Peptides against a protein of PDB entry 2L9B. Designs and how they scored, part 54

Target 1, 91 residues: chain A of PDB entry 2L9B
Amino acid sequence: ANFLSQKFPELPSGIDVNINMTTPAMMISSELAKKPKEVQLKFLQKFQEWTRAHPEDAVSLLELCPQLSFVTAELLLTNGICKVDDLIPLA
Target 2, 91 residues: chain A of PDB entry 2L9B as posed
Amino acid sequence: ANFLSQKFPELPSGIDVNINMTTPAMMISSELAKKPKEVQLKFLQKFQEWTRAHPEDAASLLELCPQLSFVTAELLLTNGICKVDDLIPLA

## One batch from the design tools (peptide; made by RFdiffusion4, then SolubleMPNN)

Design b1_p21_3_s1 (from b1_p21_3, 7 letters changed)
Fold by OpenDDE base, seed 1:
Structure b1_p21_3_s1 (fold): chain B 91 residues (1-91), chain A 21 residues (1-21)
Amino acid sequence: as target 1 above (91 residues)
Amino acid sequence: EPVYERLGASEEFLKALEEVR
């Protein structure tokens, strides 16, 4: 949790919910939408670059913080970078 | 409900992210 705050300050603080629940997911989506587009895109860029450089650590992080997968997917969708059909095969 | 709520730690997801430009 401390790692995320330091490495990715663009993320809203306190995200720690079950991504399988609609209500918590909606809350996360709402909080993300409050951030400027530039901040959202900056997070995606940083996370993408970090993942490329540290693929094993990225897997471990997503296992530890599964909500981060939802965050990433949500930002890709809401910013028109990906379509739902792009994510279906990965679910 | 949303499809992407079922996403988790997977190599496939991470690879897909890396391909985004």
Scores: peptide ipSAE 0.304, ipTM 0.809, DockQ to the pose 0.054
Fold by OpenDDE base, seed 4:
Structure b1_p21_3_s1 (fold): chain B 91 residues (1-91), chain A 21 residues (1-21)
Amino acid sequence: as target 1 above (91 residues)
Amino acid sequence: EPVYERLGASEEFLKALEEVR
């Protein structure tokens, strides 16, 4: 949480939930939607670049914070970067 | 439930993310 807050300040704070739960997921989506589009895209860019540079650490981070996978996917979809069909094979 | 809520810590997902332009 501290690492995420420092490295990716674009993310809403205080969100740590099981992404398999509908209500918590809806909450995360709502919080993300409150951020300006420019901030959402900035996070995606930074996270993508960090993942490219630190792929092993990225896997570990997503294991520790699985909600981050949801966040990333949600932002890709809501900003029209990916389609649902693009993510289905990855689930 | 959206399918992408089940992505988890997928290496395939990370690789796909890296290819997004």
Scores: peptide ipSAE 0.306, ipTM 0.811, DockQ to the pose 0.053
Fold by OpenDDE base, seed 2:
Structure b1_p21_3_s1 (fold): chain B 91 residues (1-91), chain A 21 residues (1-21)
Amino acid sequence: as target 1 above (91 residues)
Amino acid sequence: EPVYERLGASEEFLKALEEVR
């Protein structure tokens, strides 16, 4: 198992997809939605805490796995934690 | 296509995440 699967087991195994596929966002959104809300929120909590503790590693990880940025944004949006307008300036 | 598909390794994004909750 890769780092993401081991560190964040809340993520579906299919998260490690080719972001250049026709509809990677659709695939990721579908897989994330299959997870219980409590599991989704647990991932967000763990990832937030890890990012705070390891900001440099977090940047490196997002460079290596750009789909993880989408995952995080999608979970923030679908769980009503953020609005799209909050993310527009960051894109 | 949602705008957040364009998100990547961004310090601004990470800082925003840290400020959530």
Scores: peptide ipSAE 0.313, ipTM 0.817, DockQ to the pose 0.052
Fold by OpenDDE base, seed 3:
Structure b1_p21_3_s1 (fold): chain B 91 residues (1-91), chain A 21 residues (1-21)
Amino acid sequence: as target 1 above (91 residues)
Amino acid sequence: EPVYERLGASEEFLKALEEVR
């Protein structure tokens, strides 16, 4: 198994699409919504902790898998943790 | 087209994530 599936098993399989296209983004959003809320929140917690401990590796991972940035943002928004206005200055 | 579809690897994004409680 790849790094993501081993470290973050909470993620849906098969999320590897161009996040800059509307249709792929919609597909990712749909796949995320299939996971229970507790699983979504668990991923966010683990990813947050991992990025705090390994910031350089986190940057490399997000460069390699840019869809992961969308995943993280989508989960923050859909679970009411962040607002869109919080993410606008980061885009 | 959500604005956050343009998010990518950045220290600012990761720092923002770290501040979430």
Scores: peptide ipSAE 0.306, ipTM 0.810, DockQ to the pose 0.053

Design b1_p21_3_s2 (from b1_p21_3, 7 letters changed)
Fold by OpenDDE base, seed 1:
Structure b1_p21_3_s2 (fold): chain B 91 residues (1-91), chain A 21 residues (1-21)
Amino acid sequence: as target 1 above (91 residues)
Amino acid sequence: MPIFKRLGATPEFLKALEEVK
């Protein structure tokens, strides 16, 4: 198991994406939606706390795994915590 | 789904994340 799987078990397991059938964004959204809301919110809370405590490591991780930024944003949006207009200026 | 011009680490994104309650 890698760091992400161990630290954030709420995340979906890594899966292959057939880009001819779907987009990575659609796949991420679909997989995240399969998780219970409490699991989604738990990930957000844990990730928020970790990034606050380890900002340099968080930057490195998000640079290495840009999809994690999408995951976080999607969960914020789908759970009504943020609006699209809140995130667009940041991206 | 969010619309991004760029995916990745930015100080602004991290700051925004920390401010979400």
Scores: peptide ipSAE 0.060, ipTM 0.651, DockQ to the pose 0.049
Fold by OpenDDE base, seed 3:
Structure b1_p21_3_s2 (fold): chain B 91 residues (1-91), chain A 21 residues (1-21)
Amino acid sequence: as target 1 above (91 residues)
Amino acid sequence: MPIFKRLGATPEFLKALEEVK
C-alpha cells in the first residue's frame, strides 16, 4: 500500500493530477467534494500535525506529489479556513 | 513552476499551515 493511503486514508486514492491543467484540477476538486466535510477536516488536522512533526519529510513529499499541495489548498479554501489572498503570497 | 507546487513545498507554506486553527 502507498504511504499516503496508509497514513492519510481520508484522501482519495490514485489521483495523479497535473496541477497546471484545468481539467485535472477540476477532477480532483470534484473527488474531494465527494468526501464528507468531517473527513476533509480530519485530513487537514492529521496532515497539519504530521507536517509539524516531520517538516523535512513533508517538503520532500510535496515535491514528489505536487498534487497534494493543490489538495491541501483546495480543502483550506472550500472549508472556509483560508482565503485565496492568504495563500497566493506564499507561492 | 506551478503555483501550488511552490506554495505547498516551501517551509513558509508549512509554517503558515501550522498557524491555521
Scores: peptide ipSAE 0.034, ipTM 0.591, DockQ to the pose 0.079
Fold by OpenDDE base, seed 2:
Structure b1_p21_3_s2 (fold): chain B 91 residues (1-91), chain A 21 residues (1-21)
Amino acid sequence: as target 1 above (91 residues)
Amino acid sequence: MPIFKRLGATPEFLKALEEVK
């Protein structure tokens, strides 16, 4: 298993999608929704903590795995933590 | 669902994430 799978086992493995396409986005949304809410929230917690502790590594990871940005945004939105308008400036 | 083309490896994204409750 790679770093991402080991560090964040809450995520589905083997994700390789273009976040700029509708179909990949729909796929990610669907797969994430299959995870229990508790698992989704645990990922968000762990990822948030890790990015605080390792901001430069986080940047590198997101460059290598851009779908992770979409995953994070999707989970923030679907769990009601953020609204779409909160993330619009990042669009 | 909007496409957030700037969500990637940006300091702004990480900062926003850190501020989420």
Scores: peptide ipSAE 0.054, ipTM 0.628, DockQ to the pose 0.053
Fold by OpenDDE base, seed 5:
Structure b1_p21_3_s2 (fold): chain B 91 residues (1-91), chain A 21 residues (1-21)
Amino acid sequence: as target 1 above (91 residues)
Amino acid sequence: MPIFKRLGATPEFLKALEEVK
């Protein structure tokens, strides 16, 4: 078992982004929407709990992997947990 | 908005995760 599979198996395995047909943001939204709601919420819960427990590591990870910042925001919005105005101050 | 060439568990992403304790 690898680190990713143990921690966040709900994430995509790595999907190429064709910038000639879509934007990275659109691709992220599309791929996330393919996952069942329960899987989306499970990832969000696990990721949030981990970031709360390991804030220093989380900051470093999010700086290296800005995809995760967008994923978190997108999941909060699409699942009706937050409104856009709730996230603006955090960006 | 950041520019990505790949979405998800890319080699760079996996490497970054392995550095997290």
Scores: peptide ipSAE 0.028, ipTM 0.538, DockQ to the pose 0.290

Design b1_p21_3_s3 (from b1_p21_3, 8 letters changed)
Fold by OpenDDE base, seed 1:
Structure b1_p21_3_s3 (fold): chain B 91 residues (1-91), chain A 21 residues (1-21)
Amino acid sequence: as target 1 above (91 residues)
Amino acid sequence: MPVYERLGATPEFLKALEQVR
């Protein structure tokens, strides 16, 4: 067990792929979509709270696990919390 | 390829989480 699986059990297991690849991204999207909306939102809420408390550690975590950026963005978009145009300036 | 695959580890990206309620 690692930090991500322990702290964020809402995430599917085995998420460790290059986020710049379409196929791995599609796989992640599919696995995330299998989770209930309540679970998806719970992850976002927990991650929000944790990043507020540990902003520097959060950046380090995203550097170590870049797929987590994709997961977060995907959930923000698919749940209508953000629009693509909101994320374009961040890319 | 979706635009958010180019997102990086930045404080600016983390601010997007503030939209979560």
Scores: peptide ipSAE 0.522, ipTM 0.862, DockQ to the pose 0.053
Fold by OpenDDE base, seed 5:
Structure b1_p21_3_s3 (fold): chain B 91 residues (1-91), chain A 21 residues (1-21)
Amino acid sequence: as target 1 above (91 residues)
Amino acid sequence: MPVYERLGATPEFLKALEQVR
């Protein structure tokens, strides 16, 4: 098992695609939406806690797995935690 | 493509997670 699977089991399996491709990104979004809202929130909470404790490692992880940035942003938006205008300056 | 598909590996992006309660 890989690091992400062990640390964040709430993530859907099989997410390993180029997020710059429209079709792969749409597929990731669809798989995320299949998870219960409670599971989605649990992932965000666990990832928040881990990134607070390991900010440099978190940046490295996002470099290795750019799809994880997409996952995080998608969940923040779809759960009403952030607005698009909150993320635009970060893109 | 949604704008957030262009989000990168930055400390600034990680700060967005602080909105999670």
Scores: peptide ipSAE 0.519, ipTM 0.862, DockQ to the pose 0.053
Fold by OpenDDE base, seed 3:
Structure b1_p21_3_s3 (fold): chain B 91 residues (1-91), chain A 21 residues (1-21)
Amino acid sequence: as target 1 above (91 residues)
Amino acid sequence: MPVYERLGATPEFLKALEQVR
C-alpha cells in the first residue's frame, strides 16, 4: 500500500492516468462518482487537514501525482463547494 | 475538456480546500 491509499482510503484505486486526456479524465470522474457523497466529503476534509499541516509536502505530492489535482477539483465542483469561476484563475 | 484539467501543483490551488466544511 502506498501513501495515498494508506492516508486517504476514501480514494478509488487505480487513478493513475494522464489528466490532460479527456477520456482518462472522464474515467476518473466515473470512478469518483461510485463513492458515496459522504465518502467524497470525508476525503476532502482529510485532505484539507493534511495540506494545512504539510503545505510543502502537499505541493510535492500534487507534482508527483497530478491526477490528484483533478480529483480534488472534481470533488469540489461536483459537491457544490466551489464554482468553476473559482478555479479558472488557478488553471 | 474542463478548464480544471490544467490545474497545477500550487499553494494557491490548495487554498480552494478552505471552502470545505
Scores: peptide ipSAE 0.518, ipTM 0.862, DockQ to the pose 0.053
Fold by OpenDDE base, seed 2:
Structure b1_p21_3_s3 (fold): chain B 91 residues (1-91), chain A 21 residues (1-21)
Amino acid sequence: as target 1 above (91 residues)
Amino acid sequence: MPVYERLGATPEFLKALEQVR
């Protein structure tokens, strides 16, 4: 298993798609929604902790796996942690 | 397309994670 699967088992397997298209985005959103809310929140918590400890590595990881940015944003939004307006300035 | 499809690998984006409880 790769780093993401090992460190963040809450993620659906096989998320490795181009987030620049509607179809991949829809697919990711659908797969994420299949996970229990508890699992979704656990991922966010673990990813938060990891990025705090490894901020430079986190940026590198997001460069390698741009879909992870989409996953994170989607979960922040769907779990009511952020609003779309919170993320617009970051895009 | 949703705006967050344009999110990049930046320290600024990672700040959003600080809102997780």
Scores: peptide ipSAE 0.518, ipTM 0.861, DockQ to the pose 0.053

Design b1_p21_3_s4 (from b1_p21_3, 9 letters changed)
Fold by OpenDDE base, seed 2:
Structure b1_p21_3_s4 (fold): chain B 91 residues (1-91), chain A 21 residues (1-21)
Amino acid sequence: as target 1 above (91 residues)
Amino acid sequence: PPIYEKLGASEEFLKALEEVR
């Protein structure tokens, strides 16, 4: 098992996601929506805490696994934690 | 396309995440 599946078991496991597809966001949204809301929020909580504790490793991880940025942003938006306008300055 | 499709490894993004309530 890779680091992501071990550290963040709330994420869908064993899914081969091609971020270069026409609609990678749609694929990610579909898979995430299969998880209960409490599981989605649990991931956000754990990822936030890990990022705070390991900021340099977090940057490296997002470079290695850019789909994780999509996951995080999608969960923030779909759970009403952030608005699209909140992410525009970061893109 | 959705704005989050433009996201990558961004220190600014991570900093913003840390500030989320």
Scores: peptide ipSAE 0.361, ipTM 0.844, DockQ to the pose 0.052
Fold by OpenDDE base, seed 4:
Structure b1_p21_3_s4 (fold): chain B 91 residues (1-91), chain A 21 residues (1-21)
Amino acid sequence: as target 1 above (91 residues)
Amino acid sequence: PPIYEKLGASEEFLKALEEVR
């Protein structure tokens, strides 16, 4: 939580949920939508660059914080960067 | 839940992210 807030301040704080539950997912989506598009895109850019530079750490982080996978996918979809069909093969 | 909620720390997902423009 501290690492994420410091490294990626664009993320809303206080999000720790089971991504398999509808209500928590809806809550995360709502919080993300409150951020300006520019902030959302800035997070995606920073996270992408960090992932490229630290792939093993990225795997560990996504295992530790599965909500971050949801956040990333949600932002890719809502900003029109990816389609749902693009993500289906990745599940 | 939506299919993207089942995404995790897969290599495929990370590679896809890295390829996004």
Scores: peptide ipSAE 0.350, ipTM 0.841, DockQ to the pose 0.053
Fold by OpenDDE base, seed 5:
Structure b1_p21_3_s4 (fold): chain B 91 residues (1-91), chain A 21 residues (1-21)
Amino acid sequence: as target 1 above (91 residues)
Amino acid sequence: PPIYEKLGASEEFLKALEEVR
């Protein structure tokens, strides 16, 4: 198994796509929504903690897997943790 | 597309994530 599957089993499979394409992004959002809220929140917690502990590795991972940035933002919005205005300055 | 679909790899995004409680 790859790193993502082992470390973050809460993630859906088949999310290796170009996040700048509307159709693939919508597909990712749909797959994420199929996961229970508790699983979504668990991923966010684990990913946040890992990025705090390994910031350089986290940057490398996000460069390799840009879709992971989209996943994280989508889950923050969908679960009411952040608002769109919170993400606008980062885009 | 929604604004979050334009988010990619960035140190600024990572730091913002770390600030979320």
Scores: peptide ipSAE 0.342, ipTM 0.835, DockQ to the pose 0.073
Fold by OpenDDE base, seed 3:
Structure b1_p21_3_s4 (fold): chain B 91 residues (1-91), chain A 21 residues (1-21)
Amino acid sequence: as target 1 above (91 residues)
Amino acid sequence: PPIYEKLGASEEFLKALEEVR
């Protein structure tokens, strides 16, 4: 398994998504929704902690895997942790 | 597309995530 699968096993495996296309985005949202809420929140916790400890590696990872930014934002929104207005200045 | 589909790698995004309680 790759780094993401090993470090963040809560993620769905191997979803190839272009975040700029509606259909792929809808697909990954559907796959994320299949995971229990507890698993979704566990990913957010672990990813948050990892980015705090490794900010430079986190930027590199998001450049390599831009779909992960979508995943993170989607989980923040769908779990009521963040609002759309909170993300607008970051886009 | 929705605003969250326009996100990419940025220090600002990561900092915002780190501040979530």
Scores: peptide ipSAE 0.353, ipTM 0.837, DockQ to the pose 0.053

Design b1_p21_5_s1 (from b1_p21_5, 7 letters changed)
Fold by OpenDDE base, seed 1:
Structure b1_p21_5_s1 (fold): chain B 91 residues (1-91), chain A 21 residues (1-21)
Amino acid sequence: as target 1 above (91 residues)
Amino acid sequence: AKGVDFDAIEAFLEKKIEKDE
């Protein structure tokens, strides 16, 4: 916990979010919809690139902040990059 | 109950990504 807090300072607070939860999905989707598609895709692309460069850090971050996994999933789904069925095995 | 602040998450990630550029 101490290591993670030091490695990832200024992490936003949040709750544990599961991709199968309807209410969190609706909330995140509504907020994401306020962003231009270009912004959404740019964020997704940059996050993907960062993850490739720092896979261990990415795993630690996603474990510490499960809401981030949900955000990523919503970006993929909303933009038609993947289907819900593609994410079920990961839930 | 805590909520999910996407803008905060986005800002956090942008900062991290920017550091690696």
Scores: peptide ipSAE 0.156, ipTM 0.676, DockQ to the pose 0.455
Fold by OpenDDE base, seed 3:
Formats: C-alpha cells, sequence, structure tokens
Structure b1_p21_5_s1 (fold): chain B 91 residues (1-91), chain A 21 residues (1-21)
C-alpha cells in the first residue's frame, strides 16, 4: 500500500467494502453496471491509451492493484470485446 | 477490504492522459 501510493500518488484509495456481506468483485461489478456502455468504452479507451504510453507502469499498477485488473477484465468480457479464453494466458 | 471507486479511477486516468499530452 505504501509503495503503491508512492508510485501512483493520485491513485484513489478506494472504498471500504464489507466482505461479509459482499465481495469486492461484486461491488466493482455493481458499480460498473451502473455506467452506460458509452462510459465503459470511454474508460477502456483511456486506460488503453495510458497503457500504451506507460507499459511498465501499467504492469506495476495491475500487479499492485488487482482491483483495476478485475475492472478491466470485467469491462472487456461484459462488452464482448474478449472472451474468457483470451484472459487465461494472462492469469 | 477496499473496493474501487469507478469515477475516481476514471478521473485518475484522465489526469494521466492530460499530463502525457
Amino acid sequence: as target 1 above (91 residues)
Amino acid sequence: AKGVDFDAIEAFLEKKIEKDE
């Protein structure tokens, strides 16, 4: 957490999740579902652009912040951009 | 555990892109 904040100082700290009532994954999925497809695709585009410009940072961010990895995967799958099999090699 | 604020992440990415431009 300390290293993550140091490397990405503007990264949001997140929201407390009661895992006894719901999992973080469910919370993320729920929040994503509230966003229109246009917003979801715009997010993916922005993340893609940043990843292209900073691939090493993107790897570090996804390793240190698995929540973001989940967000990305969820959006890709939900919008039919990729299939589950496409993500297996990356797991 | 900590969840992700989607709007905050979106804003974070927007700032990153702006700084790179």
Scores: peptide ipSAE 0.162, ipTM 0.694, DockQ to the pose 0.728
Fold by OpenDDE base, seed 5:
Structure b1_p21_5_s1 (fold): chain B 91 residues (1-91), chain A 21 residues (1-21)
Amino acid sequence: as target 1 above (91 residues)
Amino acid sequence: AKGVDFDAIEAFLEKKIEKDE
């Protein structure tokens, strides 16, 4: 019954990661790589459009699930949309 | 630690965006 649960009902909790076997970053990258490029680009495009329209809600979402920040960065880099140096000032 | 279920988060975001349109 908190603010975040009211704003984002049905937000997935994510999956548990055994860090003794793999790092969360490696697992995220591996999962993204399994998706076709077209699917990745559509996801990124729609998420960016929503973020521009609802910047305050987007900030709240990224604070709740910080792994989504990594997902966004990974999609931008692997699809050749930006370079690493473009993201450094935003981190 | 929590990882990312890509299919689940994709579905969530698509529904959220659709409702806001």
Scores: peptide ipSAE 0.164, ipTM 0.691, DockQ to the pose 0.782
Fold by OpenDDE base, seed 4:
Structure b1_p21_5_s1 (fold): chain B 91 residues (1-91), chain A 21 residues (1-21)
Amino acid sequence: as target 1 above (91 residues)
Amino acid sequence: AKGVDFDAIEAFLEKKIEKDE
């Protein structure tokens, strides 16, 4: 907790799923879709680089914010970096 | 159920990454 607060200050909390959305996945996907592809790719690239440079911190972040795993997967899929079958072994 | 505020997450990560660069 103290480690996380220091390493990830002002980490945003999750929000309630919109009552009008069928699933959390749909909500997340809709938010991602609002971003241009170029923005998505740039974000993904930077996040990938950060993850490689700080793997332990990345693990901690993903454990704390499992929804980020979904975000990452969606970005990989929607940008054609990988296919669904590529993610199966990671599930 | 909780979802993701993508804008907030993006901002957080960008700040974090920028500080690391």
Scores: peptide ipSAE 0.150, ipTM 0.673, DockQ to the pose 0.714

Design b1_p21_5_s2 (from b1_p21_5 with H10I D14E V16Q Q20E E21K)
Fold by OpenDDE base, seed 2:
Structure b1_p21_5_s2 (fold): chain B 91 residues (1-91), chain A 21 residues (1-21)
Amino acid sequence: as target 1 above (91 residues)
Amino acid sequence: AKGVDFDALIEFLEKQIEREK
Protein backbone atom coordinates (compact mmCIF):
# COMPACT_ATOMS: atom_id res chain seq x y z
CA ALA B 1 0.00 0.00 0.00
CA ASN B 2 1.48 3.30 -1.13
CA PHE B 3 0.75 6.75 0.22
CA LEU B 4 -1.55 7.56 -2.67
CA SER B 5 -3.81 4.61 -1.96
CA GLN B 6 -3.87 5.42 1.73
CA LYS B 7 -4.77 9.06 1.29
CA PHE B 8 -7.31 8.38 -1.44
CA PRO B 9 -8.61 4.87 -0.77
CA GLU B 10 -11.56 5.35 -3.10
CA LEU B 11 -9.39 6.44 -6.00
CA PRO B 12 -9.84 3.96 -8.84
CA SER B 13 -6.74 1.98 -9.74
CA GLY B 14 -7.58 2.28 -13.40
CA ILE B 15 -6.50 5.90 -13.60
CA ASP B 16 -2.84 4.95 -13.61
CA VAL B 17 -0.90 4.97 -16.86
CA ASN B 18 2.05 2.94 -18.04
CA ILE B 19 4.75 5.58 -18.10
CA ASN B 20 7.24 2.99 -19.26
CA MET B 21 5.49 2.71 -22.61
CA THR B 22 4.91 6.40 -23.21
CA THR B 23 4.72 9.72 -21.42
CA PRO B 24 1.66 10.36 -19.25
CA ALA B 25 0.66 13.21 -21.53
CA MET B 26 0.58 10.99 -24.58
CA MET B 27 -1.39 8.30 -22.77
CA ILE B 28 -3.98 10.75 -21.50
CA SER B 29 -4.37 12.35 -24.91
CA SER B 30 -4.85 8.97 -26.51
CA GLU B 31 -7.40 7.83 -23.94
CA LEU B 32 -9.33 11.09 -24.06
CA ALA B 33 -9.57 10.84 -27.83
CA LYS B 34 -11.36 7.52 -27.40
CA LYS B 35 -14.03 8.99 -25.13
CA PRO B 36 -17.14 10.91 -26.17
CA LYS B 37 -16.83 14.65 -25.74
CA GLU B 38 -19.58 14.64 -23.12
CA VAL B 39 -17.46 12.31 -20.98
CA GLN B 40 -14.44 14.56 -21.40
CA LEU B 41 -16.39 17.65 -20.42
CA LYS B 42 -18.06 15.88 -17.51
CA PHE B 43 -14.67 14.86 -16.17
CA LEU B 44 -13.37 18.40 -16.48
CA GLN B 45 -16.40 19.88 -14.76
CA LYS B 46 -16.34 17.41 -11.88
CA PHE B 47 -12.60 17.75 -11.48
CA GLN B 48 -12.85 21.53 -11.34
CA GLU B 49 -15.68 21.34 -8.83
CA TRP B 50 -13.78 18.88 -6.66
CA THR B 51 -10.63 20.99 -6.84
CA ARG B 52 -12.51 24.04 -5.61
CA ALA B 53 -14.10 22.10 -2.76
CA HIS B 54 -10.94 20.21 -1.76
CA PRO B 55 -7.96 22.37 -2.71
CA GLU B 56 -5.53 20.72 -0.31
CA ASP B 57 -6.49 17.23 -1.46
CA ALA B 58 -6.34 18.33 -5.08
CA VAL B 59 -2.78 19.56 -4.65
CA SER B 60 -1.79 16.29 -3.00
CA LEU B 61 -3.44 14.22 -5.71
CA LEU B 62 -1.84 16.17 -8.53
CA GLU B 63 1.57 15.86 -6.91
CA LEU B 64 1.18 12.12 -6.50
CA CYS B 65 -0.56 11.62 -9.84
CA PRO B 66 0.87 14.12 -12.31
CA GLN B 67 -1.10 12.29 -15.00
CA LEU B 68 -4.14 14.21 -13.82
CA SER B 69 -2.38 17.47 -14.56
CA PHE B 70 -1.97 16.31 -18.13
CA VAL B 71 -5.64 15.31 -18.26
CA THR B 72 -6.69 18.76 -17.16
CA ALA B 73 -4.34 20.48 -19.56
CA GLU B 74 -5.44 18.32 -22.47
CA LEU B 75 -9.11 19.01 -21.81
CA LEU B 76 -8.48 22.73 -21.54
CA LEU B 77 -6.59 22.76 -24.82
CA THR B 78 -8.90 20.44 -26.73
CA ASN B 79 -11.97 22.46 -25.81
CA GLY B 80 -10.29 25.75 -26.63
CA ILE B 81 -10.42 27.08 -23.10
CA CYS B 82 -6.76 27.98 -23.21
CA LYS B 83 -3.80 27.90 -25.56
CA VAL B 84 -0.51 26.04 -25.31
CA ASP B 85 1.28 29.28 -24.55
CA ASP B 86 -0.96 29.79 -21.53
CA LEU B 87 0.34 26.56 -19.99
CA ILE B 88 4.04 27.12 -20.62
CA PRO B 89 4.59 29.02 -17.36
CA LEU B 90 3.12 26.05 -15.47
CA ALA B 91 5.48 23.50 -17.03
CA ALA A 1 -0.75 -0.06 -22.14
CA LYS A 2 -2.77 0.60 -19.01
CA GLY A 3 -5.68 2.87 -19.81
CA VAL A 4 -7.44 5.53 -17.79
CA ASP A 5 -10.97 4.75 -16.60
CA PHE A 6 -12.57 8.16 -16.83
CA ASP A 7 -15.99 6.89 -15.77
CA ALA A 8 -14.56 5.53 -12.54
CA LEU A 9 -12.60 8.71 -11.99
CA ILE A 10 -15.72 10.82 -12.51
CA GLU A 11 -17.55 8.65 -10.00
CA PHE A 12 -14.74 9.14 -7.51
CA LEU A 13 -14.92 12.90 -7.91
CA GLU A 14 -18.69 12.92 -7.56
CA LYS A 15 -18.46 10.98 -4.31
CA GLN A 16 -15.88 13.41 -2.97
CA ILE A 17 -18.06 16.36 -3.88
CA GLU A 18 -21.09 14.77 -2.23
CA ARG A 19 -19.06 14.07 0.90
CA GLU A 20 -18.21 17.74 1.22
CA LYS A 21 -21.88 18.74 1.15
Scores: peptide ipSAE 0.139, ipTM 0.679, DockQ to the pose 0.487
Fold by OpenDDE base, seed 1:
Structure b1_p21_5_s2 (fold): chain B 91 residues (1-91), chain A 21 residues (1-21)
Amino acid sequence: as target 1 above (91 residues)
Amino acid sequence: AKGVDFDALIEFLEKQIEREK
């Protein structure tokens, strides 16, 4: 959407604004598996830091790009930081 | 089908954090 590009003009291209996470979730899972653990953890770390500093922008981004919610969840699960039950209240 | 460039996304987040400082 035009709003997304206006609010986050430096957001990398290629992020789908589809509200349906089914296909994007599958793609993200596959892409994450291809990345080194260090990249995965760095993403999680920076995303958490950014969310803490810009909570309102983070909410907006996650609403417009719900796939990012899955990315965060997947990283938490695959790295053993939390369990599925811990994420249920957020769904 | 657009994939996610995690390296670019990390860079984006880092820039956002730096602007906050």
Scores: peptide ipSAE 0.138, ipTM 0.677, DockQ to the pose 0.387
Fold by OpenDDE base, seed 3:
Structure b1_p21_5_s2 (fold): chain B 91 residues (1-91), chain A 21 residues (1-21)
Amino acid sequence: as target 1 above (91 residues)
Amino acid sequence: AKGVDFDALIEFLEKQIEREK
């Protein structure tokens, strides 16, 4: 088992690790678009709550699966929660 | 292409949050 599986044994297998950031981002964007908005918002809410409760684990997960940062950013932008300029310093 | 199951991911996050409580 790799580090990701050991650190997060119950993590869904639907999350892939890829060296290329662009490819995972494009794939997740496509998958996210297939989900109802209510599912997208629920994911964002739970992810934010989890990140606040487990900041060290969140950092580890985002380092191993940086495409999740893209998912979060896309949800924030598409729902008008923030602007592109707000995210540029974080990229 | 390997997709992302957001329902499963939400469930995972909910379980992690519940463990904290």
Scores: peptide ipSAE 0.169, ipTM 0.702, DockQ to the pose 0.386
Fold by OpenDDE base, seed 5:
Structure b1_p21_5_s2 (fold): chain B 91 residues (1-91), chain A 21 residues (1-21)
Amino acid sequence: as target 1 above (91 residues)
Amino acid sequence: AKGVDFDALIEFLEKQIEREK
C-alpha cells in the first residue's frame, strides 16, 4: 500500500516508519537492548553485510526508516567498532 | 509503543544477502 511496502515487499511489518527519529530510535534501541547480546550483534552484522551488498537499497530503507541509522550507529559505537570521531564527518 | 520483530528483520536481511550471493 505505502511506498515502503512497494519498495521492500518482504520487509517485516513490525518496523515503525515514523519519520520522527528520536522517539522511534529510542524505542528500537530499548527493544534491542532487551535481546541477548548475540541477537544484537547478529542484527548489526547482517545489517552491515546487507548494506555492503545492497548499498542503494540500504540507502532507500534508511531514508524511509531513519531510526535505523541511529540504531546502527549506536551499535557500532557500543561494540567499539568505530569511534564518535569516525561518525562526525558523516553527520 | 511499537516494538520491532528483530528475528523477522534479521531473516529479511539474510534473504536479501542470499539473493545477492
Scores: peptide ipSAE 0.138, ipTM 0.677, DockQ to the pose 0.364

